# Designs tried in a protein design run: peptides against a protein of PDB entry 2AZE. Part 28

Target 1, 148 residues: chain A of PDB entry 2AZE
Amino acid sequence: AQECQNLEVERQRRLERIKQKQSQLQELILQQIAFKNLVQRNRHAEQQASRPPPPNSVIHLPFIIVNTSKKTVIDCSISNDKFEYLFNFDNTFEIHDDIEVLKRMGMACGLESGSCSAEDLKMARSLVPKALEPYVTEMAQGTVGGVF
Target 2, 101 residues: chain B of PDB entry 2AZE
Amino acid sequence: GRLEGLTQDLRQLQESEQQLDHLMNICTTQLRLLSEDTDSQRLAYVTCQDLRSIADPAEQMVMVIKAPPETQLQAVDSSENFQISLKSKQGPIDVFLCPEE

## One batch from the design tools (peptide; made by RFdiffusion4, then SolubleMPNN)

Design b1_p10_5_s4 (from b1_p10_5, 5 letters changed)
Fold by OpenDDE base, seed 4:
Structure b1_p10_5_s4 (fold): chain B 148 residues (1-148), chain C 101 residues (1-101), chain A 10 residues (1-10)
Amino acid sequence: as target 1 above (148 residues)
Amino acid sequence: as target 2 above (101 residues)
Amino acid sequence: STITKVFTLK
């Protein structure tokens, strides 16, 4: 009886761990797709233009963005620490990492929200190794969640 | 019985987790390869047009911050205080705006 | 479009 109880606890622990890893895997897949898609897009764009973009016209990863209302007043100052900046806002702001930016750009093909068109799904699949394609399909269908 | 059933469940879950780990390793490997490929890194950029696409420039201002690894970011977003503090340990911090903003 | 550097902390 006690042994069974211990195993039941362990079972639940493993189920939770698997669930967490599923989420992590999905995020990793989205990152991979987004990065590769971005690189591919830019490669083609540069090929079409027959030149790279001007140096000051692009921002390379990694980065973060801060967005706020255009009406928000922002005061920026250098702190006493030479390597510290302070931004003061008079209203709320948002912070997003580069991955989220790429998702909003559509670089993850809508897979992050399960809003893939047939073409989006095809693109997504093409940007991952073969072993990951079934999982990408499951993500698009919203069928990820069970233990395989 | 019950014990045997639970034991079997645990074995199955172990196999499932191993499969997940395998897939995750594939993903991390791919991401590592991207990070190590100089050409990919050269092409891993966004434009002002991209930044405008993620937020309405008529309504939102977008600042881009490039900071070295291990930079500390502290953010307070409350009714009484809206502040971001950036402290770098490894080099300069750059902040960018699109001119149309 | 050119993305302008607002400032640099060194």
Scores: peptide ipSAE 0.061, ipTM 0.905, DockQ to the pose 0.032
Fold by OpenDDE base, seed 2:
Structure b1_p10_5_s4 (fold): chain B 148 residues (1-148), chain C 101 residues (1-101), chain A 10 residues (1-10)
Amino acid sequence: as target 1 above (148 residues)
Amino acid sequence: as target 2 above (101 residues)
Amino acid sequence: STITKVFTLK
């Protein structure tokens, strides 16, 4: 009886760990797709323009975004060596990492929300190794959650 | 019966986790390969147009921050305090804005 | 003080 209870506790622990890993895997897949799609887009654009964009017109990954209302008052203190920054806002702000920016750009093909068109899904599948393709399909359908 | 059933369930979960770990390893490997590919890194950029697409510059101020690895970021977003603190130990922090801002 | 524009994209 006690042994069974111990195993049930272990079972629950493992299920929770698997769930966490599933979330991590989904994020990794989205990152891969977003990165590859971004690179592909930019490569094509540069080929069409026959030149890279001006150096000061682009931001390379990694980066973070801070956005707030244009009405927000921002005070900023910067050290002389630019090693330290302090921003004070009089209202709420948002922080986004570069991956989220790519998602909002559509670089993850809507896979992050399970809102893929047929073409989006085709693109997403083409950007991952074959072994990951079934999981991408499940993500697009919103059917991720089962245990193998 | 119950004990044997639970034991079997744990074995199945172990197998499932191993499969999951394998897929995760594939993903991390692909990401590492991307990070090591010079052309990919050169092409891994966003433009002002991209930034405008995610937040209307007429309504939102969008600030891009590039900081060295392991830069400390502290953010407070509450009714009484709205603050971001950045501390780098590996180099200067760069802040960027789009021209329309 | 106001935010210092370290760099402005073009």
Scores: peptide ipSAE 0.061, ipTM 0.904, DockQ to the pose 0.042
Fold by OpenDDE base, seed 5:
Structure b1_p10_5_s4 (fold): chain B 148 residues (1-148), chain C 101 residues (1-101), chain A 10 residues (1-10)
Amino acid sequence: as target 1 above (148 residues)
Amino acid sequence: as target 2 above (101 residues)
Amino acid sequence: STITKVFTLK
């Protein structure tokens, strides 16, 4: 009886670890898709324009964004060497990383929210190695919750 | 029996985890390749149009912060205090706004 | 520290 109890505890531990790894893998896949899709988009755009964009017109990854209401008053203090910044807001703000920005841009093809059209899914599959395609499909269908 | 069943379940879970590990290795390899490809990094950028698309530009202002690795970020968002503090040890911090903001 | 304008993308 005690042996069975120990194994049941171990089973639960492994199940939880698998769920965590599933979540991690999904995020990694989304990052890969988003990055590759962004690069592909920009490559195409530069080819069409026959030149890269002006240096001061784009922001390269990595970055974070801070957004707030346009009505929010922001006080910014910067050190002379720009090593230190202090922002004071009179209202709430949000902070997001570059991956979140890419997702909101649709670079992850809506895979992150289950709003993936057939065309989106095709794009997503094309941006990952063949071995990851089945998992991408499962993500789109919302069936990743199962164990292999 | 119950013991045999649990033992079998654990073996199956181990195999499942090994499959996950394999897929994760593939994925991390791809991400590493992206990070090492200079052309990909050159093309890994967003525009002001992109930034405007993630929030209503009529309602929201968006700042972009580029900070060196290991930069300390402290954020306070409470009813009495709304503050962001950045402190870098490896270089200057850059903050950007899109035009019309 | 001083108050300085942020950079504006072109």
Scores: peptide ipSAE 0.050, ipTM 0.904, DockQ to the pose 0.039
Fold by OpenDDE base, seed 3:
Structure b1_p10_5_s4 (fold): chain B 148 residues (1-148), chain C 101 residues (1-101), chain A 10 residues (1-10)
Amino acid sequence: as target 1 above (148 residues)
Amino acid sequence: as target 2 above (101 residues)
Amino acid sequence: STITKVFTLK
């Protein structure tokens, strides 16, 4: 009985670990799709324009975004070497990483919400190695983890 | 029996985890290849138009921060304090705004 | 002081 109980505890530990890894894998897939899609978009755009974007008109990854109401007052203290920044707001703010920005731009093809059109899914699959395509399909259908 | 059932479950979970690890390794490799490809990194950028699409510049101020790796970020968002602290040890931090700001 | 911009996007 005690042996079985120990195995049940181990089973639960493994299930939780697998759940965590599933989340990590999904995020990695979304990152890959978003990055490749972004690069593809920009490559095409530059080819069409026959020129790169003007200097200081683009922000390269990685970055983070901080957004707040236009009415929010922001005080900023910066060290002389620009190694330290302190921002004080008089109201709430939001922080987003570059991946979240790419998702909101649609670069992950709606896969992050499991809401993909046939075209979106086709694009998503085209941006990952063949071995990952089945998992992408499961993500699109919202069936990931159904085996457990 | 119960023991056999649990043993079988653990074996199946082990196989599932191994599959996940394999797929994660594939993903990590792909991301590494992207990071090592100069042309891809050159093309990995967003524009002001992109930023406007995720937050209306008429209503929101959008601040873009580029900080070196391992930069420490501390954020407090409460009724009593709204603060962001950034501390880099590897280089200067850059801040960007769209022209509307 | 108010925030200082390093760069302004075009």
Scores: peptide ipSAE 0.058, ipTM 0.905, DockQ to the pose 0.042

Design b1_p10_6_s1 (from b1_p10_6, 7 letters changed)
Fold by OpenDDE base, seed 1:
Structure b1_p10_6_s1 (fold): chain B 148 residues (1-148), chain C 101 residues (1-101), chain A 10 residues (1-10)
Amino acid sequence: as target 1 above (148 residues)
Amino acid sequence: as target 2 above (101 residues)
Amino acid sequence: EKITTFTLKV
């Protein structure tokens, strides 16, 4: 019947929305783990060194990274107030945000790529509230996204 | 019947979505707390060594961009044009190179 | 706006 068809359309709509929220939640969890892990690493390092690093030796979040070949020629135009920048490259470049950098550093414990050892999983679980631990476990197992 | 089954499915999906919303609220709260904690923000940094670990300066030039919130970034990467445009609304943009060593 | 242009070769 038409009513059943309408409800099936709605069901698909809700399933898609749930899928989107699952992706968002996973990303938020990864960010939380990465941030807390980074903070712990740096706190420990500073304690061992008995001092903070020189201010000009570190890059605080947020930031963006651009990398390209050393052979790439870059023309840069900058406004007087430094509000505007224009970079022209003669070859390809890559852009990475700080979260991606943290992931590549292993701060998310490999959870983002399915490369999470038992030790990594233990660390990841320790960096989230208890309510999120089951979800972290599911992420590590690749079982998130099951049919509800 | 089929109608009753679909109705029940929708109710179950609603409950599942509510559970997700709850978890997301917990997560966003944690992230907010991190942003509000002065010590955490002080320790939220990477080093040039970290950047070298993911983009080897022996072969790659690594440029760091520190921009205020809501800065617009436009990138073009085509066969004939490679361009990055930055436009800030809230303050100056800082750009510097990560040294090789 | 005045624009200052640089060429970077790394």
Scores: peptide ipSAE 0.031, ipTM 0.893, DockQ to the pose 0.038; fails the geometry check
Fold by OpenDDE base, seed 2:
Structure b1_p10_6_s1 (fold): chain B 148 residues (1-148), chain C 101 residues (1-101), chain A 10 residues (1-10)
Amino acid sequence: as target 1 above (148 residues)
Amino acid sequence: as target 2 above (101 residues)
Amino acid sequence: EKITTFTLKV
């Protein structure tokens, strides 16, 4: 029946939307864990050192990173007011946002890649509200969305 | 029947989506709280050592970009063109290099 | 708008 076809289209639309929301939720969880873990790390480090790090030695979020081979030639054009930049490279480069940097630092406890040790998973769970713990567990197991 | 089955599926999907929305709201709230906490923001930093652990300046140059919100970034990475364009409307962009040591 | 251009060598 035509009605069944319409409902199937709607079903597919909803499934796709749910999939998108799952991805968004996972990213939000990873951000939360990464941020809290970073703050915790730095708090501990400063306590051990009995002082904050030198101001010019730290980079506060947010930021982005561009990396390329040292052999890469980079031409940079900058407006006088520094509102506009143009970089030209003679070879490939990589761009990473701060969240990706935190992930590579292990601040997301390997949850982003399903590479959580028992200790990592314990840490990850401790950094989220109780309501999110089951989802964190599913993320670690790679079983998110198994119901759909 | 087929119609009843599809109707039930849609109801279940609606409930699942509501659950996701709830969890997302929790996450959004937590992130907002972090952004509003001055101490957390003070401690939300990485060091050059951290960056070296990601991309060692011995082999890679590491450039840090701090830009105001809503800064436009365009990147092209192809065999014919390797380019990054930044345009800010809300203030100056700061760019600096992470030293090797 | 004046643009300053330079080449970065690392």
Scores: peptide ipSAE 0.031, ipTM 0.892, DockQ to the pose 0.038
Fold by OpenDDE base, seed 4:
Structure b1_p10_6_s1 (fold): chain B 148 residues (1-148), chain C 101 residues (1-101), chain A 10 residues (1-10)
Amino acid sequence: as target 1 above (148 residues)
Amino acid sequence: as target 2 above (101 residues)
Amino acid sequence: EKITTFTLKV
């Protein structure tokens, strides 16, 4: 009886761990899709333009963005060596990492929200190894909840 | 019996987790390969136009922060205090403004 | 189009 109880506890622990890993995997897949899609987009764009963009016109990953109202007053203090920054705002702000930016750009093909058209899904599948395609499909369908 | 059933369940869960780990390894490998590819690194960028599509500079100002790895970002967003603190351990931090046009 | 940088010396 006690052994069974112990195993039940372990079972639950494993289920929770699997659930966590599922979330991690989904995020990794989205990152992969987003990155590859971004690279592909830019490669195509540069080919069409027959030249790379000016260096000061692009922001390479990784980065973080901070946005706030244009009317927000920002006080900035920077150390001489630029190792330390302090920003004070008089109103709320938002912080987004590069992955979130890519998602909002549509680089993850809407897979992150399940808003994936047939074309989006096709793109998403094309940007992952074959072994991951079934999982991408499940993500698009919202059927990842099961343990496989 | 109950014990046997639970034991079997645990074995199945172990197999499931192993499959999951395998897929994760594939993903991490792909990401690593992408990050190690010089051409991919060069092409891994966004434009100000991209950022404007996310946060319209007509209404929002957008700052871009490029900092070395392990840089600490401390943010406070409350009615009484709105602050971002950046502390780098490996090098200088660069901050950019995305122009409105 | 240019990304604008700013530096405040403290």
Scores: peptide ipSAE 0.026, ipTM 0.890, DockQ to the pose 0.031
Fold by OpenDDE base, seed 5:
Structure b1_p10_6_s1 (fold): chain B 148 residues (1-148), chain C 101 residues (1-101), chain A 10 residues (1-10)
Amino acid sequence: as target 1 above (148 residues)
Amino acid sequence: as target 2 above (101 residues)
Amino acid sequence: EKITTFTLKV
């Protein structure tokens, strides 16, 4: 009985670890898809334009964004060397990292929410190595971890 | 028996975890390759139009922060305090507004 | 250290 109990504890421990790794893997896949899709989009756009965009018109990764109401007043204090910033808002704000921005742009093909069209899924699969394609399919179907 | 079943489960879970580790390794390798590819990095950008597409441009302003690695960000969002603090150790921080138009 | 302060009004 005690041995079984010990193994059950270990089983639960491993299940939790696997669950965590599944989440991490999914995020890594989404990042890969998003990045490659972004690069592909921009490459195509530049080819069509036969030139890169003006340097001041683009924001290279990495970045974060802060959004708030246009009515929000923001006081900003900046050190002389620009090493330190302090922002004070008179209302709530949101912070998003670049990955979240890419997801909202659709760069992850809706895979993050399991809302993939056939074309979305095709694109997603095309942007990952062959070994990851089955997992992408599982993500799209919402069946990841179903075996556990 | 129950013991045999548990033992079998643990073996299967071990195999599953190894598979996950393998897939994660593939992913990290791909991401590393992207980070090392100069052309990919050059093309890894968004536009202000992209940013406006994800935040209601009629109601929201969007501020972009470009900070060096290891920059510390602290944010407080409460009824009494709305604050963001940025502290860089490796270089200057760049902040700019994404124009509405 | 010198601090520059400004207010953003959108």
Scores: peptide ipSAE 0.031, ipTM 0.893, DockQ to the pose 0.036

Design b1_p10_6_s2 (from b1_p10_6, 8 letters changed)
Fold by OpenDDE base, seed 2:
Structure b1_p10_6_s2 (fold): chain B 148 residues (1-148), chain C 101 residues (1-101), chain A 10 residues (1-10)
Amino acid sequence: as target 1 above (148 residues)
Amino acid sequence: as target 2 above (101 residues)
Amino acid sequence: PIVTVRTLTV
């Protein structure tokens, strides 16, 4: 009856909410793995070099990247206090946040696309708490989406 | 009956969501711990070489934007308009190009 | 790249 219909609507609502949370969790896991992997990489590199890199050679998180063809003409207007920027391009551009940059660097071990080698998966699992390992495995297999 | 079945499904979904929330809390906690760890934050950086690996400055210009939290970013990418607008409320915005450009 | 930078007074 009407009550059953109402519950079915609620069921669908909850399923959609769970789906959204699953996506959020996956992103959080990727961020965690990427960050920890990045830190680990840099720590090792600095240890091998016995010094940190020059200050002007690194970009600390957080940051945003904008890239476009070198042939693109860019007009930039900046406020005197540097609180406001306006960029006008004569052609298309791309914007990437730091997380996407890390993913493209392989810091998320290919987990973002479910393209993990055995070594990648091993690394990914080692960078998360035990409770998250099963979910990492599901992500690597591309089997995330079920209700648990 | 149908009503009982739906009620049971909702209970199961509630339990599933609780488990999901638990995992999310664990992950969020880990991220907070990373943000609070000074050494980790010191080591949370990419190099110009890293950026070149994803966008070669020989072909692409790479602009880096470092802005305070709550900075507004508006981007329009269409045949009629290609624009990025930034407005900070908490401090100055830093914009620079990668070397070799 | 060709980038023109203008400083505006706010």
Scores: peptide ipSAE 0.221, ipTM 0.899, DockQ to the pose 0.042
Fold by OpenDDE base, seed 3:
Structure b1_p10_6_s2 (fold): chain B 148 residues (1-148), chain C 101 residues (1-101), chain A 10 residues (1-10)
Amino acid sequence: as target 1 above (148 residues)
Amino acid sequence: as target 2 above (101 residues)
Amino acid sequence: PIVTVRTLTV
């Protein structure tokens, strides 16, 4: 019947919306874990050293990383006010945002790639509110996507 | 019947979405709290050692870009052109290398 | 790496 058809369309619409939100939630969780883990790591390190690191030895978020081969020739043009930069490379380069850097550092505990050890999962769970722990577990197990 | 089943499914999906929204709100709240915490922001940094762990400084050159919000970034990476353009409207852009290199 | 820095007039 037409009514059933209409409801099926709506069902698919809602399922897709939920899927999108699930993806967004997963990213938010990863960001939260990564940030908190980073902060925790640095706090511990500074406590052990009994001092903060030298200011020129650290890069505070937010930032972007650009990397290329050391063999790459780079021409950099900078405006006087430093509001504009133009980089010309003679070969390929990569750009990474800070979140990606944190993930590659393991700050998201491998949760982003399904590479969580038992210890990684324990850490990940410890860095989120209790309400999010079940979802973190689902992410680690690859079981996200079901209907609540 | 099928109609009744679909109707029930839609109600359940609505509840699921509401639960999902709730979890998302929790996450965004946590991130905001982190952003607003001065000590957390002070500790939100990476080191050159961290950067070395993701890009070998012996083989790769690593630049760090710190730019104000809403800075325009244009990147072209093709066989004919390799270019990055940065345009800020809210302040100067800082580009530097790891001093440990 | 070889990096050349130039000043742009914008």
Scores: peptide ipSAE 0.185, ipTM 0.899, DockQ to the pose 0.040
Fold by OpenDDE base, seed 5:
Structure b1_p10_6_s2 (fold): chain B 148 residues (1-148), chain C 101 residues (1-101), chain A 10 residues (1-10)
Amino acid sequence: as target 1 above (148 residues)
Amino acid sequence: as target 2 above (101 residues)
Amino acid sequence: PIVTVRTLTV
C-alpha cells in the first residue's frame, strides 16, 4: 500500500544517513587516534632528548603537503604580503592534507586500512575513550556497516 | 504484517542513529579537548624525517604549506595545466621545503 | 629541482 511505500522511502533515507554518519565517525576516530599518537610520540621523544626540537626543524599542524618529481620545474609567484601564492608546474603534482600524512606515518595504527596488528589495535584502543573502543574493534575487523 | 515490520525497523534505525550521534559527540569532544590543550598543540608536529618516510626524497620534492584558516586553494592538474593557487584573507602563507634530499 | 620565485601583483 501507499503507506508501506512511504515508509520504505523513509527507511532508505535513514539508511543512507546512517551510512554517512558511520563514515564521519570513522574519520573522526582516526583523527583522534592519529593526533593523540603523534603527541604521545613527540612527548616521549622530547623527554628522551631532554629538550624540544629546534623550532625550525618541525612543522606544526595544520598543514598541507605538495609533492612532485624532483625533475618538475616550478614557478612560484608570491605577493608582497605573502597572502597570495601561484604555483605553476610543468608536470603533475600531488596534494595531501596533514591527516593523510599522519595516516601514512602509521599514526592511525593501520586502522584506516584494516591493517592492524594486535599491538596496533591495543594502541588504537588506548587512545580513545572506552565508549569508542567497540567501534575501533569493529573498524579493525572490517565489520562496520551493520545497521542492526 | 509488513507495515508493523517497517515501523519497527524505522524505530530500530532511529536508535542506531542515536547511538552514532552519541559516539560522534564523544569523539568531537575529545578533539575539542585536544585543540584547547596547549601542550598537545605544542606537540602536534611532524619532522622532515616524517615527511621523507611518506615520499621518496630521492625522487620527490616535498613542499609544506601552512595557510591561515579560510584560505582559498585552487588546484588544476590536467594534461595541459598544472597549477596551485592560494589566497589568504587572514594572514600570510608560509611555504617550507625539507632541507635534505 | 628548478624553482623560480617571482613577485605576484595583487
Scores: peptide ipSAE 0.221, ipTM 0.901, DockQ to the pose 0.041
Fold by OpenDDE base, seed 1:
Parts: structure tokens; sequence; C-alpha cells
Structure b1_p10_6_s2 (fold): chain B 148 residues (1-148), chain C 101 residues (1-101), chain A 10 residues (1-10)
């Protein structure tokens, strides 16, 4: 029947929307874990050192990273007010945002790639509200994405 | 029947989406709290040692760019052109390197 | 002009 067909189309639409929201939620959880873990690490380090690091020895979020071979020749142009930059490379380069950097540092506890040890999972759970813990567990098990 | 089954499925999906929305709201709230906490923002930093773990300065040149919000970034990576263009509307852009370079 | 690059301190 036509009515059933219409509802089946709507069903598929909603399933796709839910899938997208699941992906968004996972990213938000990873960001939360990464940020809180980073802050916790640095707080502990500063307590042990009994002082903050020198201002020019650290980079505060947000930032982006550009990396290329150290043999790459880079031509740089900058406006007088430093509002505009132009970089020309003679070879390929990579760009990474701060969240990706934090993930590669292990700040998300390997949860992003399914490489989460028992201790990593324990840490991850400790950095989210209780309501999110079941979802963190599912992420670690790779069971997220199932139909509700 | 089939119609009743589909109707039930849609109701269940609606409830599932509402649950997701609730969890997302919790996450958004937590992230906002982090952004509003002065101490957290002070401690939200990486070091040169951290950057070495991502890209070895012995092999790679690592450039850090700090730009104001809403800065436009354009990147081209092709056989004929390798280029990054930055344009800020809210202030100057800063560029940093690690001492190993 | 040429880009001014700031170096982090260890």
Amino acid sequence: as target 1 above (148 residues)
Amino acid sequence: as target 2 above (101 residues)
Amino acid sequence: PIVTVRTLTV
C-alpha cells in the first residue's frame, strides 16, 4: 500500500538521522574525554613541579598543526597586520586540528580507534557524567551504531 | 498488520532519537562548563614533547598556528601547487615552532 | 613581507 511505502521512506530517513546523531555524540564524548584528560594531566604535572610551565613553552588550545618534511622549502608571506598569511611549499604537507592532536597523544584513551585497554576504559568512564558511561562502554566494545 | 508495525517502529525511533538528544545535551553542557572554567582553560595546553609524539622534529618540520575564531583556511595539495592561505577577521595570527628546529 | 615565526622555549 502507498501509505506503508510512505512510512517506510520516513523510517529510513529517521534511521539515517539517528546514525548521524550517533556519530556526533561519539565525537562530543571524545572531545570531552580528551579535554578533561589533558587538563587533569597538566594539573598534576604543575602540582608536582610546584609551578606552571614557562609561557613560551606551551601552546594553548585552540590551534592547528602543519607539518611537512624538514627538507621542504617554504615560502611565507604575511600582511602588515598579520591578518593574512600565505604559505607556499615545494612538497606535500599535512594539517591537523587540536582535537586530532589530542587523540594521537592518547588523551581520548584510545576510545576513538577501539584500542582501549581496561585501564583506558576506566579513565574514560571517570571523565564523563554517569549518564554517558554506558555509551562510553559501547564505544569501547564497538557496539555503537545498532538500531535502537 | 504491516501498517501498525511501521507505525510502532516510527514511535520507537522517535523515542531513541529523544534519548540521543538528551545525551548530546549532557555532552554540550559539559563542554560549555569546560569553556567557562578559567582554570580548565589555563590548563588546556600541549608541550613540545607532546608535538614530538605526533610528528618527529628530526624528520618533520612542525608549525603551530593560533588564529582567532572564524579564520578562513584554504589549503591546496596537488602535484602543481602546495599552498596554505589564512585570513583572519578578528585579529592577528600567530605562528610557532618547536626548539628542535 | 616574510612570516615571523616564534619559537617555543624548552
Scores: peptide ipSAE 0.100, ipTM 0.895, DockQ to the pose 0.040

